# Peptides against a protein of PDB entry 5A53, part 8

Target 1, 230 residues: chain A of PDB entry 5A53
Amino acid sequence: LVENVKQALFIPGQSCNKNLHDIMVDLSALKKPDMKRFNRKNDIHPFEDMSPLEFFSEKNDCSLMVLMTSSKKRKNNMTFIRTFGYKIYDMIELMVADNFKLLSDFKKLTFTVGLKPMFTFQGAAFDTHPVYKQIKSLFLDFFRGESTDLQDVAGLQHVISMTIQGDFQDGEPLPNVLFRVYKLKSYKSDQGGKRLPRIELVEIGPRLDFKIGRIHTPSPDMVTEAHKKP

## One batch from the design tools (peptide; made by RFdiffusion4, then SolubleMPNN)

Design b2_p30_4_s4
Fold by OpenDDE base, seed 1:
Structure b2_p30_4_s4 (fold): chain B 230 residues (1-230), chain A 30 residues (1-30)
Amino acid sequence: as target 1 above (230 residues)
Amino acid sequence: SSSNGVLSPEEYEKELKEVEAFEKFLAEYS
């Protein structure tokens, strides 16, 4: 049984500003058609009370949610939420740094809506550190899209690259995660009479540097339930 | 129903293999 494509709900918080709205629009465009956006602001504080998010998950049949909030302490904050059985599984705050770029800042390149992006992860911590493992898992869940047949790599339309910004030691603040989106172009190059495929990655946006904030991890019981094969 | 936002371990492993394969591809043809 192919697992159903996970639906995402983007929720403007009460403190959602224009910049966050623009970021929301651009990021959510990558999740089309499996995305809903609220037009109204909602006063939700998920780390204080998760019940409203669980309600929205069930009501909208969305297992993924993104809450857009901004404060002095948590500027441009995107809270990513995953649910299991319409209950909160995990949450992570990812704050967008001020150096962000929108889709409008790049050359308009068309891509087919609904195609599965390819991913790259740069940084060993994505495989070893609990927080970065969660981020890797989250983004793979979030942007998995429809299981397309093995499209020829030449037919791949976009790549999401996630990079841990620098090395870190125990006790140091966790480095930002650099989120980049590229269009993959393949072309035939004639070098020395041999046609070798070449690829070019063209950045298409958005460009987001994520600062890691608060995290909610699932209970052991919920992990067990979520990992049960249906 | 989209009630489950978490991949099964088996599906996650498949995604990881795809990532690895793609990274190798990029390294070879970039």
Scores: peptide ipSAE 0.547, ipTM 0.929, DockQ to the pose 0.765
Fold by OpenDDE base, seed 2:
Structure b2_p30_4_s4 (fold): chain B 230 residues (1-230), chain A 30 residues (1-30)
Amino acid sequence: as target 1 above (230 residues)
Amino acid sequence: SSSNGVLSPEEYEKELKEVEAFEKFLAEYS
């Protein structure tokens, strides 16, 4: 069963500023054509009341949402939301550090809209720690696009790299997740009769360092329902 | 469905295999 492509809704919160708007535009460009953006600010506080998000999910037929808010405590905050049956499945706050770079900060490279990005994950915690596992799952889900068969490496256009910034021990604050986007360039190298392709990764942006904030996890019952094959 | 923002376990495992394959590919050709 080819799952339908999950649609994403980007929502400016009431506190959305120019920087967040620019980040929203650039990040959402990676989700085209399966993305909607609101132009109007919406006063939504998802950790206080999730009902407005569930309403927007259903109304816009979007199972993925990103809420853009900013405060002194949660500057440049992107709340990523997944839904199941238009009900909130999980949420995670990812705050963009001030050192972000926009697409305009990089050499403009043409990429085809709608191609599925390849992913790389750096950090063992992506497989072991529940929060980083959620992040990994979220981003894989978010940018999956159309389930294409193993795209010929020749068809790969961009790579999303996610890196946990440093090691951490139990009880320590969770390190940031470094979000990087690269264009994959493949060159035919004629080395000694074996044509080994040479790969070059060129950063294309945006560059985002995510500080992890608040998290909402699904109930065990919701997990069970979401994991049932239709 | 457009209402489901969560990968099934099967689809998730498929994505993980793709990630692993790609990481191996990068390691071999980078």
Scores: peptide ipSAE 0.544, ipTM 0.929, DockQ to the pose 0.792; fails the geometry check
Fold by OpenDDE base, seed 4:
Structure b2_p30_4_s4 (fold): chain B 230 residues (1-230), chain A 30 residues (1-30)
Amino acid sequence: as target 1 above (230 residues)
Amino acid sequence: SSSNGVLSPEEYEKELKEVEAFEKFLAEYS
């Protein structure tokens, strides 16, 4: 069974501002064509009441959601939500630092809409620490796209790089996650008679540094249901 | 229908293998 591509819904919260709107537009461009955006602000507080998000998931047939909010305590906050059976599976707050760069800040490069990005993860905690494991799982799920068996290397256009900013010990604040997007360029290199392709990564944006906020994890029962083989 | 936003364990393992393969590819050709 080829699973359908997961659809994402981007939701401006009541406190959404111009900066968050611009970030939303640029990040959601990476999810085209499998993305919807609301034009109106919605008063949603997912850590107090999840019901409005579950309603939107079902009504829009979207299993991925991003809520854009901003406050003094949680500035430039992107709440990423996954659902299972139109019920909330997990949530994580990722706050964008003020040093963000938009697509307009980079050289405009043409890209094919709908191509699956490749991922790189820098930091051992992505495989060992529960919060960073959730982030890794979330972003892989979010940008999986269509499972095309033909990974034509020629079709690899986008690379998403996620880096944990520094080392940390137990009990210390969790370092930010650095989100970077690159275009992969392949050049024919005539070095040494063997035409080995040379790869260059060119940053295309957006550039986002994520501060980790609140997290909601699924119940053991929900994990069991979500992991059942179809 | 897009009711499931969570990868199965098998699908997640496939994605991890793709990540590893790509990281090796970058290391070889960068």
Scores: peptide ipSAE 0.528, ipTM 0.926, DockQ to the pose 0.788
Fold by OpenDDE base, seed 5:
Structure b2_p30_4_s4 (fold): chain B 230 residues (1-230), chain A 30 residues (1-30)
Amino acid sequence: as target 1 above (230 residues)
Amino acid sequence: SSSNGVLSPEEYEKELKEVEAFEKFLAEYS
């Protein structure tokens, strides 16, 4: 059974600013056509009360949500939410650093809307550290799209690269996650008599450095239920 | 219905294999 493509809902919070709106537009473009955006600001504080998000999940039939908020303490904050049965499964705050770049900051390259992005993860902690494992899982869930055969790699594909910014020790602040988007170009190369394809990655944006904020983790019971085969 | 935002373990493992395959591909052809 191929799992249905998960739908995402982007929600401007009450404190959503122009920068976050622009980031929302660009990031959500990567989720088309499986994305909805609210045009109105909503006063939601998910770490205080999750019920409004659960309501929106059910009402809009979206199992993925992104809440856009900004404050002095949590500037350019994107709260990523996953649901199970329209109940909150997990949440993570990812604050966009001020050095972000929008799609307009890059050379416009055409890409096929709805094509499943390929992922790369740089940093051992993506496989070992619970927070980075959650981030890896979240982004894979978020951008999985329709299953494509790897054989279609011969086509122009998006590459989402996620990198942990440096090493860290226990008790230290968690390094940022560098989010980069590339277009994969394949060239026929006549190197050494074997026509080996040459690939080039061209950054297309957006460019986002995520600072990790607050996290909500699911209950063990919810983990068990969410991992049941449908 | 999009009520489940979490991949099953089986589908997640498939995604991980795709990631690994792609990373190997990049390493070989970049």
Scores: peptide ipSAE 0.559, ipTM 0.932, DockQ to the pose 0.774

